# Ledger of designs, part 259: peptides against a protein of PDB entry 3ESW

Target 1, 322 residues: chain A of PDB entry 3ESW
Amino acid sequence: NNIDFDSIAKMLLIKYKDFILSKFKKAAPVENIRFQNLVHTNQFAQGVLGQSQHLCTVYDNPSWHSIVLETLDLDLIYKNVDKEFAKDGHAEGENIYTDYLVKELLRYFKQDFFKWCNKPDCNHCGQNTSENMTPLGSQGPNGEESKFNCGTVEIYKCNRCGNITRFPRYNDPIKLLETRKGRCGEWCNLFTLILKSFGLDVRYVWNREDHVWCEYFSNFLNRWVHVDSCEQSFDQPYIYSINWNKKMSYCIAFGKDGVVDVSKRYILQNELPRDQIKEEDLKFLCQFITKRLRYSLNDDEIYQLACRDEQEQIELIRGKTQ

## One batch from the design tools (peptide; made by RFdiffusion4, then SolubleMPNN)

Design b2_p29_3_s1 (from b2_p29_3, 16 letters changed)
Fold by OpenDDE base, seed 2:
Structure b2_p29_3_s1 (fold): chain B 322 residues (1-322), chain A 29 residues (1-29)
Amino acid sequence: as target 1 above (322 residues)
Amino acid sequence: SLLEELKKILEEILKMKFEEWIKEVASKI
């Protein structure tokens, strides 16, 4: 009997799809108990859960996307993208256009739109007065600052005029479209919303060692791409470990469709102790949250995302950015 | 070739699944 390899392949693909879909079914009672015990007993797990409840969904706001697109200079952005695409992009196919868009958004955001704020300018003395500012500490938000999801306000005294300047650490990205200044948190928060406003698949990456960045899913590269708005960096995951010689323990990516430990992409040397949670418990936690985020998706969406997850896990194991 | 790359991807997916399955089976013993 000639083995019909095509029939066997089709049957294997069907059985494989069914097997994958079976993993994304409603969690067993034992998994729910394990999850509840983990988040109640482990502070790191509780922190990851708390971040997922915000970061996985907050950027999926159509009203915010409209406000972003109305605020950006789209004519300038698309003019620059079209110019760079016209040089080399036609040879690589239409899917590379989105990579050029993300690269221009990085340029535009850093060079034309947003400002790094180590210290604020004095509200009384005006521009270029940050050198005169002395930190006095931090306090809670006032009634106006509290409207814009502000947890902390940094307080500065001007050495020249003696007046107090407040630097509220806003977490509302729409307020950041007005203020146009911040540190890594404000940069990454607003830039994540900007990328989402173009309909892109984006994750927010939290590093335990006080840095944050994005990942964008490139259809051209068919993988998650490192994107740091502070650095104007595209596809340079090595910059922290190698260029900065930064010591790191955890990098966790938060997206609408999942939570993923991406530490292997970014922690290339100088690894700090991973002592906050057991590796098996972190893997379980990320998978459990990811399953919950996918409960409303159809079988084809679940299958496509599961194929993407497996490709990413292979990439992270091989250490090969193709 | 694309075929060799797909084969390697499939082998690794199968290996990861097998290792997870073995861990799951071992946890029930």
Scores: peptide ipSAE 0.015, ipTM 0.419, DockQ to the pose 0.047
Fold by OpenDDE base, seed 4:
Structure b2_p29_3_s1 (fold): chain B 322 residues (1-322), chain A 29 residues (1-29)
Amino acid sequence: as target 1 above (322 residues)
Amino acid sequence: SLLEELKKILEEILKMKFEEWIKEVASKI
């Protein structure tokens, strides 16, 4: 009896699709209770939820995308992309072009557009005066700063002129298009919006040990790619653990379609204790939030994203990012 | 073909589940 392996495979695939889709159905009452109890009893879970409520949706703003595209030197960007793309002998229309775009956006952002700000320049003395700045502490925003989602303002005194310079820590990425300076938070915030403005699938990665970066989904590589605007880094998830010898406990990715523990991608050595939440509860939390983010999607979209999720989980288990 | 990709995905998922299960069993031994 010739086993019709193709018929069996088709049947298995149908049953598997149905099974996957069944996991994305509306949460059972018991799951809702578990979720509520978890976020009310575990501070880390509450933090992840709070971040998801902002980071998963804030960058999906078409008006902001337009403002970004109007602000960037698109002619320079595409000129450089086209140049590097042609240099490597790729044919027009290859999905790899997007990888060149992201690499150029990293270059452009770091070299031409945005500035790292350890200390602000003196508002009175002008550019390149940060060396003269002494920190006095932090305070709340004033009435003008508060318009741009500012939580904290760092205060500096100029040792040369004695004037006070304010460094508002703006969370409004549109304000960052004007200010063009910040630390990892401002860099990642604006760069996440920039990538989104080019129609890319982007996640914001939060590290508990005070760093943040992006991931974008490369259609060419068919995976999530590490992107750090501060470092001009593309597909180098090892830089933190290996190059910086950074100790880390949690890396959580926040995107429109899900929340994912990506710690295994970035924590390659010097792992800190993961004692903030039970691993099972963190998995449950991320899955639960992800389900909620996907409730409006159709079955095909859900299935495609679920296939992507499973591929990512395989990658994370195997440690095969490269 | 989409079917071949899905077959590969299923095989990888099965492998992943097996690897996860083995790790979980190994952690309990």
Scores: peptide ipSAE 0.008, ipTM 0.409, DockQ to the pose 0.042
Fold by OpenDDE base, seed 3:
Structure b2_p29_3_s1 (fold): chain B 322 residues (1-322), chain A 29 residues (1-29)
Amino acid sequence: as target 1 above (322 residues)
Amino acid sequence: SLLEELKKILEEILKMKFEEWIKEVASKI
């Protein structure tokens, strides 16, 4: 009896697909109870849930994508991408073009488009007057600032003219296209939207120790790639732990298709205590939110995403981004 | 080669997945 190994392999692949899909079925009552108890009893879990409710969906706005594309110098961007692709990209195939695009967007954003704002310029004295600014504290937004999802306004007094300058911390990324200035929060917020506007698969990475950045899914590299707009950094996840010697406890990635603990990618040394939640509960939380985000997807989409998730988990376990 | 390493990684993924799947199938029997 010739064992039809091809038939057995096909049957095993079908059963494996069904098994993977079974993990993404509607949550059992016990999982819902565990989730509800976790988010009501653990402040960190509540914070992750709250962030996921915003960050996983806010950037999937076609109207915002249009406004972004109308605001950027697309002719300059594509000219530079095409120029760099023509040098080295032809040998690597079409999928590398998006990596060149993201690298140019990093360059363009930092050098041509957006500004770092540690202190604002004096509204009365004009440009390059931030050195004269003394912080007075923070307050709530006024009626105009409140239109642009502003939670906090930093207040500065000019030592030269005595006038008050407001630095509203806008969370509306469309307002940031106008203001073109901020800190890591504003940079990452607008840059995440910019990358999404090019149809890229992007996650927002939150670090508990007051930093934020992006990840882009490279089809060429077939993995999530670190992207920091503040640093003009592409595929350098080590910069925080190694170059900055930054101490960190949690890095959580938020995307339309899932929430993932990516701490292992970025926390290479100087790990702070992970005492905010049990590891099993954090894993459960991220999986549960991810499962909810995928409830409307078809079986093929779920399966493809599950395969991608497993490749990422193996990468994170091996500690090899190379 | 990078392809051989990728193939080994994929084979290990498939193996770990297969082992996880076998454990789950075995738990239902």
Scores: peptide ipSAE 0.017, ipTM 0.443, DockQ to the pose 0.053; fails the geometry check
Fold by OpenDDE base, seed 1:
Structure b2_p29_3_s1 (fold): chain B 322 residues (1-322), chain A 29 residues (1-29)
Amino acid sequence: as target 1 above (322 residues)
Amino acid sequence: SLLEELKKILEEILKMKFEEWIKEVASKI
């Protein structure tokens, strides 16, 4: 009897697909109970859930994408992308063009579009007066600032003229298109929206130790790529642990299709205690939220995303991001 | 223990290698 190896392989693939899809079926009652207990009893879990409810969906706004594309100098961006692609990109195929686009968006955003603001300039004395600014503390937003999802306003006094300058910490990324200044939070927030506006698969990465960045799914590299708008950094996940010698405990990625613990990609040394949640409970939490985010997807979409998840888990375990 | 962590990593790698193997088998069909 000739063993029909093709038939066996097809049957194995079907069974494997069914096995993968079975993990994404509606949560069992026991999983729902475990989830509810976890988010009610663990503050870190509640924080991750709260962040997922915002960060996984807020950037999927077509109106915002249009406003972004209307605000950016697309002619300059594409001219620069085309110029870099013409040098080396023709040999690597069409998928590399998107990597050139993300690299140009990093350049454009840092060099031409957005500014770092540690202290604001004095509203009365004008430009290049931030050195004269003394922090007085923080307060709630006024009626105008409240229109733009502002939770905190930093207050500064000018040592030269004595006037008060307000630095609102806006969370509305559309307001950031106008203000064009901020710290890591404002940079990452607006840059995440910019990448999403080009139709890219993007995740927002939250680090517990007061930093934030993006990941982009490169179709050319067939993996998630580190992207930091503040650093103009592409595919350099080591910069925090190695270059900055930063101590870190958790890095959590938030995207429309999932929540993933990406700590292993970024925490290469100087790991802080991971004592906020049990590792098994964090894994369960991320999987449970991811499962909920995928409830409306078809079986083929679920299977493709599950295959990406597995490849990412291999990468994270092998420690071979490069 | 380091051995338990290594065992967990190996079990995860073995599971993933099976998935890679299935993909490789699929690509030959």
Scores: peptide ipSAE 0.009, ipTM 0.399, DockQ to the pose 0.068

Design b2_p29_3_s3 (from b2_p29_3, 15 letters changed)
Fold by OpenDDE base, seed 3:
Formats: structure tokens, sequence, C-alpha cells
Structure b2_p29_3_s3 (fold): chain B 322 residues (1-322), chain A 29 residues (1-29)
């Protein structure tokens, strides 16, 4: 009796798919209770949930994508991408073009489009006057600033003219297309939207130790790629822990399809105590939120994302960017 | 069927081996 190994393999793959899909079924009552108890009793869990409610969906706005694409110099961007892509003779296939696009967007954003603002220029004295600015503290937004999702306004006094300059910390990325300045928060916020506007799979990475960056899913590399707009950095997850010698405890990635603890990608040394939540509870939380984000997806989408998740978990555990 | 049970057992073994492999690889970091 010739054992039809191909039939057995197909049947195994079907059962494997069904098993994977079973994990993404509606949460059991016990899981809902565990989730509710966790977010009500653990402040870190509540913070992760609160961030997920915003960061996982806010960038999936077609109207914002249109405004972004209308605001960027697309002719310059694509000209530069085409130029860099042509140098490699197209030998690596069409999927690598997106990596060139992201690299050009990093260049364009840092060099041509957006500005770092440690201190604002004096509104009265004009450009290159930030050295004359003394911080007076922070306050709430005024009536105009509040229209653009502003939580805090930093107040500065000019030592030259004595005038007050306001630096509103806008969270509206469309307002950031106008202001074209900020710190890591504003940079990452707008750059995340820019990448999403090109139809890319993007995650916002929050680090507990006051930094934020992006990840993009490279179809060429078949993995999540570190992207920091502030640093013009592509695929350099080590820059924080090694180059900056930064101490870190948590890095959490927020995307439309899930929430993932990516700490292992970025925390290579100088790990701070992970004492904010139990590891099992954080894992449960991220999985539970991810499961909720996928409830409307079809079985094939769920399966493809689950395969991607498993590959990422393998990568994060191996410590090898393949 | 005996085959369905075998495939179920193989899936459980593969799952367990994958979880073990994940733990082992995690311990090498």
Amino acid sequence: as target 1 above (322 residues)
Amino acid sequence: SSLEELLKNLLEILKKKFEEWIKEEASKI
C-alpha cells in the first residue's frame, strides 16, 4: 500500500491551519475576565491598552493618506528611489523597491521636510534664535492649540526681546505637516503616517524610556524592519542599546493587526528591570489585544498574519535578523 | 479515523517541540 505522503501532508496542513485559526476565535469568558482584571489592576497594562486604542487605528485614515501624498514632493522621492533602485540592476526583484522607498523617505523626511526642535525659535526674532530661548515650563493648550490634539504646550521666553514663544506638542499628524518640527514624538507620529500613506505595513514602537520609532514590514526581507526617522536609520535596532548605551525595559509595537512586545529586538544590553507587569500577563495582554484587532479578518488573513507572527517570534528568540 | 488521531498527535508533538524549541532558542540570548 503506497502511503500517499502528499495526502497526509495536505491533511496535516489543513489541521494546522484549523489549529492556528482556533487561537483567534472569540475570546472565552475566562480570557475576558483575566483581561479586565489585568487592565484594572495593572497600570502598565492599562497604559498599553490605552495606547493600542489609539496607535493601532489612528493611522488607517484614507483622508490623511491623501493629504500626506499631496504634501510630499513625490516627484523628488520617486526620482531618488528609481535612481537608487537602478544602480542595483533590479537583480533582487520588485519587493526590494519598497526598501529603497523607505530609505528615501527617511532621507527626505530628515533632510528636506522635517526639523528637530529642542527649543523653538523666537516668534519675534525669527529663524536661528533658539539659543536665546529660556524654558519657563509647560501649560495646557489654548483654544486654537486644542483644535490639533495638543496635550501640552512648552513655554519659552526670549532672552533678547523678552517675548514669550509657545511650543505646542501637537499629536495631530496633519498639523505636523504644517509645523514641520518637533522631537521624537512628533517625528515618529508624522513619519508613521507617511509610511502608512504609501500603503506599507507599519507599527509604532513605544519605548518606556522616552523614545519612539517605527517598524515597517519588508516583503523583501520578509520581516519587521526597524525604522527611526530621527536617526534616518533603517534596520539598525542596535542603535539604542549599543550605540547610545541606552538603558531600556520595554519596547512595545502597535500596529493595525496587533500589539507585540519587541523588547528583545532592541534591548541587547543594559536591560532595566521588567517589574511593571508579569511576563506572562504582558504576553497575554498583547495576544488578547492582537486577537481583538483581528476579529473582523477572514481565515486566510488571520492565517497569514499568524504565520508572520510565528516568524517574528522565531526571529526575536534567535536574536538573529535573518 | 486512526489517521486523524495520528495527525492530531503529530500536531501536538509539533506544537510541543516548537514551544520547546522557542524556549531553547530564547535561552541562548
Scores: peptide ipSAE 0.019, ipTM 0.436, DockQ to the pose 0.059
Fold by OpenDDE base, seed 4:
Structure b2_p29_3_s3 (fold): chain B 322 residues (1-322), chain A 29 residues (1-29)
Amino acid sequence: as target 1 above (322 residues)
Amino acid sequence: SSLEELLKNLLEILKKKFEEWIKEEASKI
């Protein structure tokens, strides 16, 4: 039975590669029209597009990466990584080392570096005075705060000294290296930049129900891994739906190479109505933005990413993160 | 059928080559 299966398989692989690459060719005029109509007529689509224009590219800044690496205690980080890596008996040079690095970065960020800020400390009374702070509302940034991409400033009055403390909600992650405090937005923003500064493939995950986190691509696990800096959580996508019993409708991941609906990874129960956009239109939107982000990549890069995408889609369908 | 067995074998070869390719490309990053 002289069927050259290897030759046939090679031929099929070539044809498959060509087929995949064909999907990433320049968008047809009809697709552009569909996209324009969708983002002009659907507010959710417009929001996803707007987020993609920022979140997909903002963290790919080499100057910011340098500032981050200069600011972090790298000696402590690597000491702890090496210590935990050695305990588990892994050989040097295994791809698993990066997973240990991310786990230590989660620890370091939460325990040593960044602070959760429900209410700010009083600027006059000093540290650990947040209990004395009463919210007065929010206002626009002043001239100094505006330098650091500040959209809003929360205003607090100290019940002890009567002074006003401003809590600017900075979107500049470099400013967050100085302030070292915030909520889920500031945590995720800076932590996304931190992970990027180590050369990792990272996505920012936006949840419609007021939470944000990261995903990083583990070369060891060969998949996207849930990473929540606020929770010091690694590979626990279930924490929101199961542990928090959170109701959610949409989780959208934003990375340099694509926009992906990752809702199926995180929405395991208590799904809210997905009524903001048609499922077919959301799928089209994410694919269209992804296609644009990959437009400058070569055929091999496109094919690699498409293979990664296919694996992720299979994972999301099977519900097998573990 | 002989055709189903052929298709299974081809799929297995394709899968293996795909896994090898992913592994090779992951080693270049």
Scores: peptide ipSAE 0.016, ipTM 0.438, DockQ to the pose 0.314
Fold by OpenDDE base, seed 1:
Structure b2_p29_3_s3 (fold): chain B 322 residues (1-322), chain A 29 residues (1-29)
Amino acid sequence: as target 1 above (322 residues)
Amino acid sequence: SSLEELLKNLLEILKKKFEEWIKEEASKI
């Protein structure tokens, strides 16, 4: 009896696909109870859920994508991408073009488009007057600032002229296209939207220790790539732990198709206690939210995403991000 | 078929081994 190895292999692949798909079926009643209890009893879990409800969906706005593409100098961007691609890209295939695009968007955003604002300039004294600004504290938004999802306004007094300057902390990324200034929060918020507007697979990474950045899924590298708009950084996940010697406890990535604990990619040394939630409960939470985000996807989409998830988990365990 | 059941069992074994391997490798870091 000739063993039909091809038939066996096909059957194995079918059963493997069925097995993977079975993990993404609607949550059992017991899983729903566990989830509800976890988010009700654990503040960190509640925070992760709250962030997922915003960050996983807010950037999937076609109207915002159009406004972004209309606001950026696309001619300059593509000219620079084409120039870099023409040097090396023809040998490496079409998928590398997107990596050049992301690198140019990092350059363009930091050098040409957006500004770091630790303290605002004085509205009365003009440019390069931030050194004269004394913080008076923070207050709620006024009626105009409230139109642009502003949670807080930092208040500064000019030591030279005595006038008050307001620095609204806008969460509306469309308003940030106008203001073109902020700190890590505003930078990451707008840059995440910019990357999404080019049709890229992007995640927003939240670090508990007051920093935020992006990840982009490179089809060329076939993995998630670290992207920090503040640093003009591409594929340098080590910069926080090694270069900055930053102490960190949690890094969580939020995307349209999932929520993932990416701490192992970024926390290479100086790990802070992970005491906010049990590791098993965090893993369950991220998987449960990811499952919910994928409920409307077809079996082939679910399978492709599950294959990406498995590769990422292997990468994170092996510590081979590079 | 007996072969489908065998392949299902093999996949479950490979799954368990993979999950164990993931736990073991995760404990080495």
Scores: peptide ipSAE 0.019, ipTM 0.436, DockQ to the pose 0.055
Fold by OpenDDE base, seed 2:
Structure b2_p29_3_s3 (fold): chain B 322 residues (1-322), chain A 29 residues (1-29)
Amino acid sequence: as target 1 above (322 residues)
Amino acid sequence: SSLEELLKNLLEILKKKFEEWIKEEASKI
């Protein structure tokens, strides 16, 4: 009897779907105990949990999406996207349009919309006076700054006029649409919201070594794509390890549907000790949070996301992002 | 053995079909 390999493969795929769905069922009591013990005993695990509670859900706000779309120059953005798509995009298929959109949003955000603020300008002396600013330290927000989820305020003295200028580190991305300035944190925060406002699948990537960026799920490339608004970078995950020669230990991606250790995508050389948590405990933590984020999804959504997760894990093991 | 070769071929076919199916299901999101 010729072995019907096609029939065997179909039966295995059905059993695999059931097996995957079984893994996303409600956590066993032992898993809940392990999770509670881990977040209470490990500070890094507590930090990852705290970030997930904010970053996985905060950007899924329809009111904020409307405010973003009303604030951006959509006519300019779509004009530029349509222009680049009309050159070469039609040959690659319609799914490439979103890649052109993300590339234009990177351009628009860096060149036309947002400003890097290493030091603020002096509020008294006006524009282009940041060179005269001396840092005095940081303090808590005042009553007005506290309305916009401000954790800290950097204080600067002008060497020319002696006046104090405050640089609030706002975490409210709607306030950042007004201020239009910041460092990597403000850039990534607002840019993550911008990408979400176009209905894109986006993750916020936290690096332990004081950098943050995005990942976008490209339907054209059928994978997660590195996106850094500060660098105007698309699909260049190597820039930190290779171009900057940056030393890194952890890169954790936070999205609506999961928390993923993406360190293998970005840490290509100069790896720092991963001593903050056991590898098995980090893997367990990310999986446990991901299960909780998917708890309200139907079986087909859970299965599709699990297939996307497995594809990403295969990519990260094979090193195909070279 | 002829059995080991058959098992290797089966594993390769199953791997390929699994990768194709994962890609197809992942694209429906």
Scores: peptide ipSAE 0.026, ipTM 0.581, DockQ to the pose 0.773

